# Peptides against a protein of PDB entry 5OOQ: the designs that were tried, part 1

All scores and structures are predictions.

Target 1, 227 residues: chain A of PDB entry 5OOQ
Amino acid sequence: YREDVRQVVTHPANALSFLQPGRLVEISVNGKDNYGWGAVVDFAKRINKRNPSAVYTDHESYIVNVVVNTMYIDSPVNLLKPFNPTLPEGIRPAEEGEKSICAVIPITLDSIKSIGNLRLYMPKDIRASGQKETVGKSLREVNRRFPDGIPVLDPVKNMKIEDEDFLKLMKKIDVLNTKLSSNPLTNSMRLEELYGKYSRKHDLHEDMKQLKRKISESQAVIQLDDL
Below, numbering starts at 1 at the first letter of every chain, in headers, positions and changes, except where a header shows other numbers.
Peptide ipSAE is a variant of ipSAE made for these designs: the mean of its two directions, with the distance scale d0 fixed at 1.0 Angstrom where the peptide's residues are scored. Compare it only between designs on the same protein; published cut-offs may not carry over.
A fold fails the geometry check if it doesn't show the stated peptide or something in it is severely misdrawn.

## One batch from the design tools (peptide; aimed at target 1 S17 L120)

Design b1_p8_1 (made by RFdiffusion4)
Pose (drawn by RFdiffusion4):
Structure b1_p8_1 (pose): chain A 225 residues (1-48, 51-227), chain P 8 residues (1-8)
Amino acid sequence: YREDVRQVVTHPANALSFLQPGRLVEISVNGKDNYGWGAVVDFAKRINNPSAVYTDHESYIVNVVVNTMYIDSPVNLLKPFNPTLPEGIRPAEEGEKSICAVIPITLDSIKSIGNLRLYMPKDIRASGQKETVGKSLREVNRRFPDGIPVLDPVKNMKIEDEDFLKLMKKIDVLNTKLSSNPLTNSMRLEELYGKYSRKHDLHEDMKQLKRKISESQAVIQLDDL
Amino acid sequence: LHYFEDFM
């Protein structure tokens, strides 16, 4: 349900109104590379040129400044409006130095939209400007160690469509349902939940393998035939 | 540099 709400928030109709320069966003491109919190510089429509049609979330590209780029990552390969990050450009590992950089992303690569925004120079491409912004991101990350506050989708972003409101209520219902479970006020909750979640991942992982073995025991493309 | 809270 929360992932469903995220798509509603990041859709161009609602998200673009709040994508002013300097807006803070949490970037998780393709659900794999987590660059932490960054600052939006600008955005523009994606034009595929071959005029190919794009998905609503991929219809726009946003350039964001990050402060967690791996230091030896080859940033010279980036094209301004190509959000496919070349192989080797990755967030810095837990033991590696970081460098400030600007990357392009589609809207689907935004995890959350912040209520804070930075002061940014006119030309981020100018000498030392991307570095200066990276310093500001490091300070915001210090004042907010637990995280950056998110924009309220209803109160702040004024999203009032009825279908979305039912979705928000569906979450509140499941939360109060969760808060009424006997385990909520338990000390072993983190232990037991982790112990169970590992057993569950295996069950789902084993089920994936279990099906592969059976289909391959028989002839391969007999069904296609 | 500086920053602030803003909604628009």

Design b1_p8_1_s1 (made by RFdiffusion4, then SolubleMPNN; from b1_p8_1, 5 letters changed)
Fold by OpenDDE base, seed 3:
Structure b1_p8_1_s1 (fold): chain B 227 residues (1-227), chain A 8 residues (1-8)
Amino acid sequence: as target 1 above (227 residues)
Amino acid sequence: MSYFETIS
């Protein structure tokens, strides 16, 4: 269910209006490279100049440029190309014990784990000397002020997602969370299984179809827990 | 100092 929520939240129809300069986003590239919280610089529609007829999925149809402060120091950042989300080999976050630097990386909407309820004041020219580092310091300060985690935008209250199927999904998640608090082991395994089934990229129509399916599955889980 | 705002 968490992945289903993520698919809806990161869909262009919902996400783009919240990707203003300075918006904090949690970043995971290719499902393995976790950069943590970064700050949005800008975004643009993905255009393939070599193949103008190229069609991208909804979640891959926009490029978001973000400042991260967790780039591994020896990453080949000079090979990064603006608006090219296919990152060169060796571009990765620093591991424990490694030094990190600030970098601007282009990502797709699919690389956004969550959208924060905070915005930084961004410099006018992020490419100017020292500007990325300034944003990096701001990111560290935010993390210091929120040791329990940066607040995430509420899909309903903040993002105003009012789709009926989505609201039903959210209600089911709330019910499951309540049950998980009382029965953590059994419910956690089932929840992870349900979330894993819907980890693939989908357009809005497919997302809605999956939401309906998940709602049905969640009801089945609730019935099993009642036995 | 870092400046940030909460957008609710």
Scores: peptide ipSAE 0.054, ipTM 0.762, DockQ to the pose 0.484
OpenDDE base, seeds 1, 2, 4, 5: peptide ipSAE 0.058, 0.031, 0.055, 0.054; ipTM 0.792, 0.683, 0.787, 0.769; seeds 1, 4, 5 fail the geometry check

Design b1_p8_1_s2 (made by RFdiffusion4, then SolubleMPNN; from b1_p8_1, 6 letters changed)
Fold by OpenDDE base, seed 1:
Structure b1_p8_1_s2 (fold): chain B 227 residues (1-227), chain A 8 residues (1-8)
Amino acid sequence: as target 1 above (227 residues)
Amino acid sequence: MSYEESIE
């Protein structure tokens, strides 16, 4: 259900108002390249100059520039193009034992794993010499202060997502989490299997997918009416 | 560089 929640949270109608400069976001590019927590620089609507008629999905329709402090040191960062989320080959996070550097990378909303409830005070010119490294130090300090993890925005309490279907989804997740936490099997290797079986048995995944679709559709309509 | 809580 985490993915279904993520899709709602990262939808432009919900996410963009929380992508202010300095907002912390957890970044996973293409579902494999985990950069950890980064800081938002800015965002813009994705424009394809070569194909102006290109239609992007909602989650790919915006580009977010983020500072990360986990870029592999030998990554070809000089090949990065602002507002181009198609990253060059070799752009990746540092693995264990590798050195990392700070970089600004363009990502889509789909590459946001979580939105944090914290904002950094960002420098005015992040591209100036040493500014990315300053943000990188701040990111390290935040991670040090939150050893149990950076607090994530609550979709309901903080983001004020009040869609009825979404609220029902969140309630179902809460009930499931409560049941799982109360079960002594939570410490067993079978927890994931049991959760999977439970999810399938109750068609919760399908329900969530349907709810997500309805939410996305309703939000898309709202955006069209506000234009 | 300081950080702040975004939303109460």
Scores: peptide ipSAE 0.052, ipTM 0.759, DockQ to the pose 0.546
OpenDDE base, seeds 2, 3, 4, 5: peptide ipSAE 0.016, 0.041, 0.034, 0.037; ipTM 0.568, 0.767, 0.713, 0.731; seeds 2, 3 fail the geometry check

Design b1_p8_1_s3 (made by RFdiffusion4, then SolubleMPNN; from b1_p8_1, 6 letters changed)
Fold by OpenDDE base, seed 1:
Structure b1_p8_1_s3 (fold): chain B 227 residues (1-227), chain A 8 residues (1-8)
Amino acid sequence: as target 1 above (227 residues)
Amino acid sequence: MSYEESIS
């Protein structure tokens, strides 16, 4: 259901009106390269000069330029082509322990995980020396101020998505979340998580996390079948 | 650089 929500939210009919300069968006390229939260520079309809008759899916039909502060420092950023979402090999986020830099990357709507309910004041010329780094500092400050996560736009309240099927989906998700939170098993898993925090010595944390995820997924599936 | 909440 999360993916279904994402598909609706990131559809051009819904997303484009919220992709103003400075809008925060959470970025995942090709489902593997997580850049975290970035800031929108601009967007444009995707045009293939080599094949003007090319038809793109709705989620690939626009290119969004975003500033990220998580680009791996040795990434070949000089090979980035404006408005070309096909990123060169080696363009990736920094891993743990690696240094990162600020970069402007072109992405598709399909690479947006979430749209934030915050906007940065963007410099007029993001390509000017030092401007990307300024935005990068602002992104760090935002993350510092929102340790529990950057607020996401509410699809219904903020984005005004009024599609009946979507509203039904959202209601189902809400019911499921309520049931999951009230489930005694969830409380027991929290106790196990607390126990795992005390037993940090034995890499049990990752196993517990995986188990918790599996249980949560299983419960979600069961509850979906009951609705 | 400042940020603002954008509640539509």
Scores: peptide ipSAE 0.040, ipTM 0.714, DockQ to the pose 0.653
OpenDDE base, seeds 2, 3, 4, 5: peptide ipSAE 0.016, 0.018, 0.017, 0.031; ipTM 0.549, 0.623, 0.594, 0.691; seeds 2, 3, 4 fail the geometry check

Design b1_p8_1_s4 (made by RFdiffusion4, then SolubleMPNN; from b1_p8_1, 6 letters changed)
Fold by OpenDDE base, seed 5:
Structure b1_p8_1_s4 (fold): chain B 227 residues (1-227), chain A 8 residues (1-8)
Amino acid sequence: as target 1 above (227 residues)
Amino acid sequence: MSYEETIE
């Protein structure tokens, strides 16, 4: 169910309008590399120069540039290609005991674990010397202020996701969370049922998502132009 | 202090 919620939240129709510069996002690349919370620089529609006709999934159709402060210090960050979410070998977060540095990495929407309810003030030119480190300091400060975790956007209250199936999913999750607190197995089964019902209506949701995407893309562009 | 905007 958490993954189902994540899929809905990170869908372009819902996510793009909340990916303003400075927006905090929790980053997990390829399900393995957890960079923690980073700050959005910008995003763009994914374009394959080698194959302009390439069709990407909705969650892979945009590239989000994010500042992270957890990059392993010896990562070959110089090999990072702008707008290429396929990260070079060796690009990884620092492990325990390793030193980290700040870096801007391109990720897909699928690499967003959570969207935070916080935005950092972002430098106008993040590529300028020292600017990434400034954002890195801000990220550390945020983490210090929120030891229990950075607040996540509420999909319904904050993101205004009004899809009926999603609302049902959320209700099921709430029920499951309530029940999981009492019985973990019952909650998981109910979440699966909710997800199953949600997945069946996915086609309708996709249409709505596409419409929302267009709206969100338009809003996102406006927001980017206003920064 | 980093300027943080919380969305209301």
Scores: peptide ipSAE 0.041, ipTM 0.754, DockQ to the pose 0.378
OpenDDE base, seeds 1, 2, 3, 4: peptide ipSAE 0.036, 0.029, 0.041, 0.039; ipTM 0.738, 0.647, 0.724, 0.728; seeds 1, 3, 4 fail the geometry check

Design b1_p8_2 (made by RFdiffusion4)
Pose (drawn by RFdiffusion4):
Structure b1_p8_2 (pose): chain A 225 residues (1-48, 51-227), chain P 8 residues (1-8)
Amino acid sequence: YREDVRQVVTHPANALSFLQPGRLVEISVNGKDNYGWGAVVDFAKRINNPSAVYTDHESYIVNVVVNTMYIDSPVNLLKPFNPTLPEGIRPAEEGEKSICAVIPITLDSIKSIGNLRLYMPKDIRASGQKETVGKSLREVNRRFPDGIPVLDPVKNMKIEDEDFLKLMKKIDVLNTKLSSNPLTNSMRLEELYGKYSRKHDLHEDMKQLKRKISESQAVIQLDDL
Amino acid sequence: VEFGELLE
């Protein structure tokens, strides 16, 4: 349900109104590369010089400044409006130095939208400007070690559509349902949940493999035939 | 729609 709410928030109709310059966003592109918290510089509509149609979330491209780019990542390969990050451009690992950079992303690559925003120079492309902004991101990350506060989707973003409101209530219902479980006030909860979640991943992982073996035991494309 | 604290 939370992932369902995220798509409603990041959809261009609601998200673009709050994508002013300097807006803080948590970037997780394609659910794999997590660049941490960054600052939005600008955004523009995606135009495919084949006029291909794009999905609503991919219909727009946002340039954001990050402070967790791997230092030896080849940033010279980036095209201004190509959100497909070339192979080798990745967030810095836990033991590697980081460098401030600007990357393009689609809206689907935004994990959360912050209520804070930075002062940004007019030309982020100018010399040393992307570096200066990266310093500010490091300070915000210090003052807010647990995380950056998110925008309230209803109170702040004034999202009042009825279908979305039922979705928010569905979450509150499951939370109070979760808060009424006997394990909520338990010390072994982290231990038992992790022990169970590992057994569950295997079950779902084993089920994936279990089906592959059976289909391949028989002829391959007999069904296609 | 402008919103939020501007930080310097």

Design b1_p8_2_s1 (made by RFdiffusion4, then SolubleMPNN; from b1_p8_2, 4 letters changed)
Fold by OpenDDE base, seed 1:
Structure b1_p8_2_s1 (fold): chain B 227 residues (1-227), chain A 8 residues (1-8)
Amino acid sequence: as target 1 above (227 residues)
Amino acid sequence: MDIGELLK
């Protein structure tokens, strides 16, 4: 359900009006490279000069330039091309214990995990010396002020998404969250143990299912050889 | 440091 919400929120029809300069967005590139919260510089419709007939999905049809303060220091940031969301090899966030720098990266809407209910003041020229670092300091200050997390835009109240199916989805999520929060197991030290046991049981069940399938396939092959 | 506006 969270992914379904993300798909709706990050759709161009909903997201673009909230991608003003300085808007905070949470960034995950290719589902693996988490840059955390960054600040929007600008966005543009994706144009392929080499293939003008290229058709992009809605979530890949725009490029958003964002300032991040979590870029690995030895990343080849000089190879970054404005308005090219295909990032060069080695462009990644810093891991724990690594040094990070500020960088402007081009991303697609699909790389936005969430849109924050905060907007930073952005320098007029982000490419000027020291300007990215200024934004980076602001990002650190925001994270310091919101230790429990940066507030996310409410899709209904703030973004005014009024699609009936979406509203039904949101209501369902709220009901589920309420049930989870009211469950005595949520606060139980045994939850981790129970979840661990459940996860192991599930894995074993899948392994058994795969083994049974392999046995069945092997038996089928034997029967074919006997014909 | 202007942390920007909380858009309520």
Scores: peptide ipSAE 0.040, ipTM 0.735, DockQ to the pose 0.199
OpenDDE base, seeds 2, 3, 4, 5: peptide ipSAE 0.032, 0.035, 0.035, 0.033; ipTM 0.714, 0.735, 0.731, 0.718

Design b1_p8_2_s2 (made by RFdiffusion4, then SolubleMPNN; from b1_p8_2, 3 letters changed)
Fold by OpenDDE base, seed 2:
Structure b1_p8_2_s2 (fold): chain B 227 residues (1-227), chain A 8 residues (1-8)
Amino acid sequence: as target 1 above (227 residues)
Amino acid sequence: MEIGELLK
């Protein structure tokens, strides 16, 4: 059920507005590589230059660049390609007892475990010498200040996710958490259905928004050509 | 070291 909430929270329609520079996010790549809390540098829509017709899932359709301070020191960070979320082999967090370094890694929304209710001040040029380390120090300080964990954004109170389908989904999760349902499969299917409806609704809204923007842009171009 | 603001 936590995964279901995560899916909603990390959906582009909800997450992107909270991925400002410096936003703290908890990172888990491929459900395996836990980098802990990192700081957002920026994000961009995922574009496949080789296959412009490539269709990504909602959660894979954006690339988020994040600073982490938990990168294994011997990771081939030089092989990291900006805006390529397919991480080279050997890119991993440091294990216990291993040395770590600061790195900027490109991740998908699907690699966000949680969105924190905290933003760091981000250097203007994160790629400049020493800037990643500065952010790394800030991350350490945050972790020191929040020994019980960094506060996570509340989906309703903070993220203002008030969609009826989402609220129904949340209610269903609450019910499932309180009541061990005699039919977990039916409840799971219903949850997936609700999420699907939610996702589709938001996708349509985003499509409409994009279309409106395109229309506006086209009109602006026409007006400029007519002057 | 400017620690970011908690968004209320």
Scores: peptide ipSAE 0.047, ipTM 0.775, DockQ to the pose 0.182
OpenDDE base, seeds 1, 3, 4, 5: peptide ipSAE 0.044, 0.039, 0.043, 0.033; ipTM 0.751, 0.743, 0.747, 0.721

Design b1_p8_3 (made by RFdiffusion4)
Pose (drawn by RFdiffusion4):
Structure b1_p8_3 (pose): chain A 225 residues (1-48, 51-227), chain P 8 residues (1-8)
Amino acid sequence: YREDVRQVVTHPANALSFLQPGRLVEISVNGKDNYGWGAVVDFAKRINNPSAVYTDHESYIVNVVVNTMYIDSPVNLLKPFNPTLPEGIRPAEEGEKSICAVIPITLDSIKSIGNLRLYMPKDIRASGQKETVGKSLREVNRRFPDGIPVLDPVKNMKIEDEDFLKLMKKIDVLNTKLSSNPLTNSMRLEELYGKYSRKHDLHEDMKQLKRKISESQAVIQLDDL
Amino acid sequence: VEYTTEIK
């Protein structure tokens, strides 16, 4: 349900109104590369130029400044409106140095939208400007070690559509349902949950393999035939 | 550091 709410928030109709310059966003592109918290510089509509149609979330491209780019990542390959990050551009690993950079992203690559925003120079492309902004991101990350506060979708973003409101209530219901479980006030919860979640991943992982073996035991494309 | 909490 929370992932369902995220898509409603990041949809251009609601998200673009709050994508002013300097807006803080948590960037997780394609659910794989997590760049941490960054600052939005600008955004524009995506024009595919063969005029191909795009999904609503991919219909727009946002340039954001990040402070967790891997230092030896080849940033010279980036195109201004191409959100497909070339192979080798990745967030810095846990033991590797980081460098401030600007990357393009689609709206689907935003994990959360913050209520804070930075002061940004007019030309981020200017000399040393992307570096200076990266310093500010490092300070915000210090003052907020647990995380940056998110924008309230209803109170702040004034999202009042009825279907969305039922979705928010569905979450509150499951939370109070979760808070009424005997294990909520337990010390072994982290231990038992992790022990179970590992067994569950295997079950789902084994189920994936279990089906592959059976379909391949028989002829391959007999069904296609 | 210069920043703001202005929502919109």

Design b1_p8_3_s2 (made by RFdiffusion4, then SolubleMPNN; from b1_p8_3, 5 letters changed)
Fold by OpenDDE base, seed 4:
Structure b1_p8_3_s2 (fold): chain B 227 residues (1-227), chain A 8 residues (1-8)
Amino acid sequence: as target 1 above (227 residues)
Amino acid sequence: LKYSEKIK
């Protein structure tokens, strides 16, 4: 359900009006590379000059340039191409213990995990020397001020998403959250341990499921070859 | 830091 919410929130029809310069967005590239909260520089409709007939999904149809302060220091940032969301190899967030730098990266809407209810004052020219670092400092300050997390835009109250199906989805989530909060395990001292065990179990189950699928697919291929 | 004012 959270992913469904994300899909709706990050849809161009909803997201673009909130992607003003300085808007904070939480960034996850390819569902793997978490850059944390960054600041929007600008966005543009994705145009493939080499292939003008290229059709993109709604979530890939716009490129958002964002300043992040979590770029790995040795990332080949010079290879970044404006408005090209296909990031060069080696472009990644810094891991724990690694040094990070500020960088402007182009991302798709699909790489937005959440949209914050905050905006930074952005320099007029982010490409000027030192300006990215200024934004980086601001991002650090924001994170310092919001240790429990940067406030996220409320899809209904702030973004005014009033789609009936979406509202139903939100209600379901609220019900589930209520149930979760009322669950005796929520206050369990062993919650972390239990969750860890559960997570591992879940992962194993998913692995098993994937393996079964692969086996089934392989069997299907064999059957086709025997046919 | 500006909070997202409610876009009226």
Scores: peptide ipSAE 0.021, ipTM 0.502, DockQ to the pose 0.395
OpenDDE base, seeds 1, 2, 3, 5: peptide ipSAE 0.006, 0.024, 0.021, 0.021; ipTM 0.318, 0.577, 0.577, 0.550; seed 2 fails the geometry check

Design b1_p8_3_s4 (made by RFdiffusion4, then SolubleMPNN; from b1_p8_3, 4 letters changed)
Fold by OpenDDE base, seed 2:
Structure b1_p8_3_s4 (fold): chain B 227 residues (1-227), chain A 8 residues (1-8)
Amino acid sequence: as target 1 above (227 residues)
Amino acid sequence: LKYSTKIK
């Protein structure tokens, strides 16, 4: 159920509006590399210049740049490519006993475990010397202040995900946390329906953007003909 | 440390 909730929460239709600069997000890359809580720098639509026809899943269709303070010190961070979420080999979080450094890494939405209810004040230029480290210090301080964990955005109260099926899912999860008596099959069906709705919403949004671009392009052409 | 709890 947690994964089901995560899928909904991290869907572009829900997540992007909460990925402001400085937003804390909990990061897990490839399901194994846990970087802990990082801070969002920015995000962008994933574009493959080499393959413009590439179609990505909803959760892979955006790249989020995040500052982490848990990068293994000997990771080849110099090989990181902006807006390339396919991380070079050796890019990993520091293990216990290893030294870590601050780094900006590009991740997909699928690499977000949770979205925090905290937003750091970010430097204007995170790539400037020392700025990553400043954010890193802030991250450490946040973790110190929240020993029981950084508060996560409530999908319903904070993110305003008000889909009835999702609400039912959340309620069931709450009940299960106490009684373990929910029907997993019913929840799976509802999740699929919910995901479908969110996917559709996203598609419509993209269609609208494309249409607006086409209109703009058409207008530009008309103006050129008038010159 | 400066942070905000602003949601939007």
Scores: peptide ipSAE 0.468, ipTM 0.938, DockQ to the pose 0.699
OpenDDE base, seeds 1, 3, 4, 5: peptide ipSAE 0.041, 0.041, 0.415, 0.462; ipTM 0.716, 0.739, 0.919, 0.935

Design b1_p8_4 (made by RFdiffusion4)
Pose (drawn by RFdiffusion4):
Structure b1_p8_4 (pose): chain A 225 residues (1-48, 51-227), chain P 8 residues (1-8)
Amino acid sequence: YREDVRQVVTHPANALSFLQPGRLVEISVNGKDNYGWGAVVDFAKRINNPSAVYTDHESYIVNVVVNTMYIDSPVNLLKPFNPTLPEGIRPAEEGEKSICAVIPITLDSIKSIGNLRLYMPKDIRASGQKETVGKSLREVNRRFPDGIPVLDPVKNMKIEDEDFLKLMKKIDVLNTKLSSNPLTNSMRLEELYGKYSRKHDLHEDMKQLKRKISESQAVIQLDDL
Amino acid sequence: SYFEDTTP
């Protein structure tokens, strides 16, 4: 349900109104590379040029400044409006130095939208400007160690469509349902939940393998035939 | 260096 709400928030109709320069966003491109919190510089519509049609979330490209780029990552390969990050450009590992950079992303690569925004120079492409912004991101990350506050989708972003409101209520219902479970006020909750979640991942992982073995025991493309 | 903003 929360992932469902995220798509509603990041859709161009609602998200673009709040994508001013300097807006803070949490970037998780393709659900794999997590660059932490960054600052939006600008955005523009994607024009595929071959005029190919794009999905609503991929219809726009946003350039954001990050402060967690791996230091030896080859940033010279980036094209301004190509959000497919070349192989080797990755967030810095836990033990590696980081460098400030600007990357393009589609809206689907935004995890959350912040209520804070930085003061940014006019030309972020100017000398030392991307570096200066990276310093500001490091300070915001210090003042907010637990995280950056997110924009309220209803109160702040004024999202009032009825279908979305039912979705928000569906979450509150499941939360109060969760808060009424006997385990909520338990000390072993983290232990037991982790112990269970590992057993559950295996069950789902084993189920994936279990089906592959059976289909391959028989002839391969007999169904296609 | 920054501020809070909730307006479009």

Design b1_p8_4_s1 (made by RFdiffusion4, then SolubleMPNN; from b1_p8_4, 4 letters changed)
Fold by OpenDDE base, seed 2:
Structure b1_p8_4_s1 (fold): chain B 227 residues (1-227), chain A 8 residues (1-8)
Amino acid sequence: as target 1 above (227 residues)
Amino acid sequence: MYEENTEP
């Protein structure tokens, strides 16, 4: 069921409107290379210049450029081609104990495991020196704030997916989750998870308010210095 | 720096 949900969520008709710059997405390339949460830079329709008549599946028809902070340090990142989702050999996430770097990688929609409800403030030029690392720091901060994982967009409430079959699927999943939660242990875990989610949501809202205040204060200070 | 964004 999770894969079925993923297929619907990552379909261009649903996903593209939520792939704004800075959108956090969970990335798994070829079902093997888990880069974790990255930040969307941009996306474009996949165009094969060599074969303009090439037809791609819906999930392969767009290329999404994402910043990841989990790239293996010795990966041949210099061989990455913008808007080419066929990654060179050796491009992989760092394993446990390996050093990682920030990189921009082109992926297809099929490589998106989930779409988060958070957006980073992205630099204007991500390819400028040090900008990827700035995003990397932001990603680390987000992961620190969400040790249990970044909250995922609600496909129905947030993404407004109203397909009847999809809604039925979601209802089935909900029923299954409810049945599983009828176990006292699951209820306690769910309560803790819900509490954690609510607490995190509240913390995020407070953090956002504080951040907005700091931005406003900083702008006010800049205006004072211009006087 | 990040924000919650649930809108397209």
Scores: peptide ipSAE 0.598, ipTM 0.962, DockQ to the pose 0.678
OpenDDE base, seeds 1, 3, 4, 5: peptide ipSAE 0.593, 0.587, 0.590, 0.597; ipTM 0.961, 0.960, 0.960, 0.962

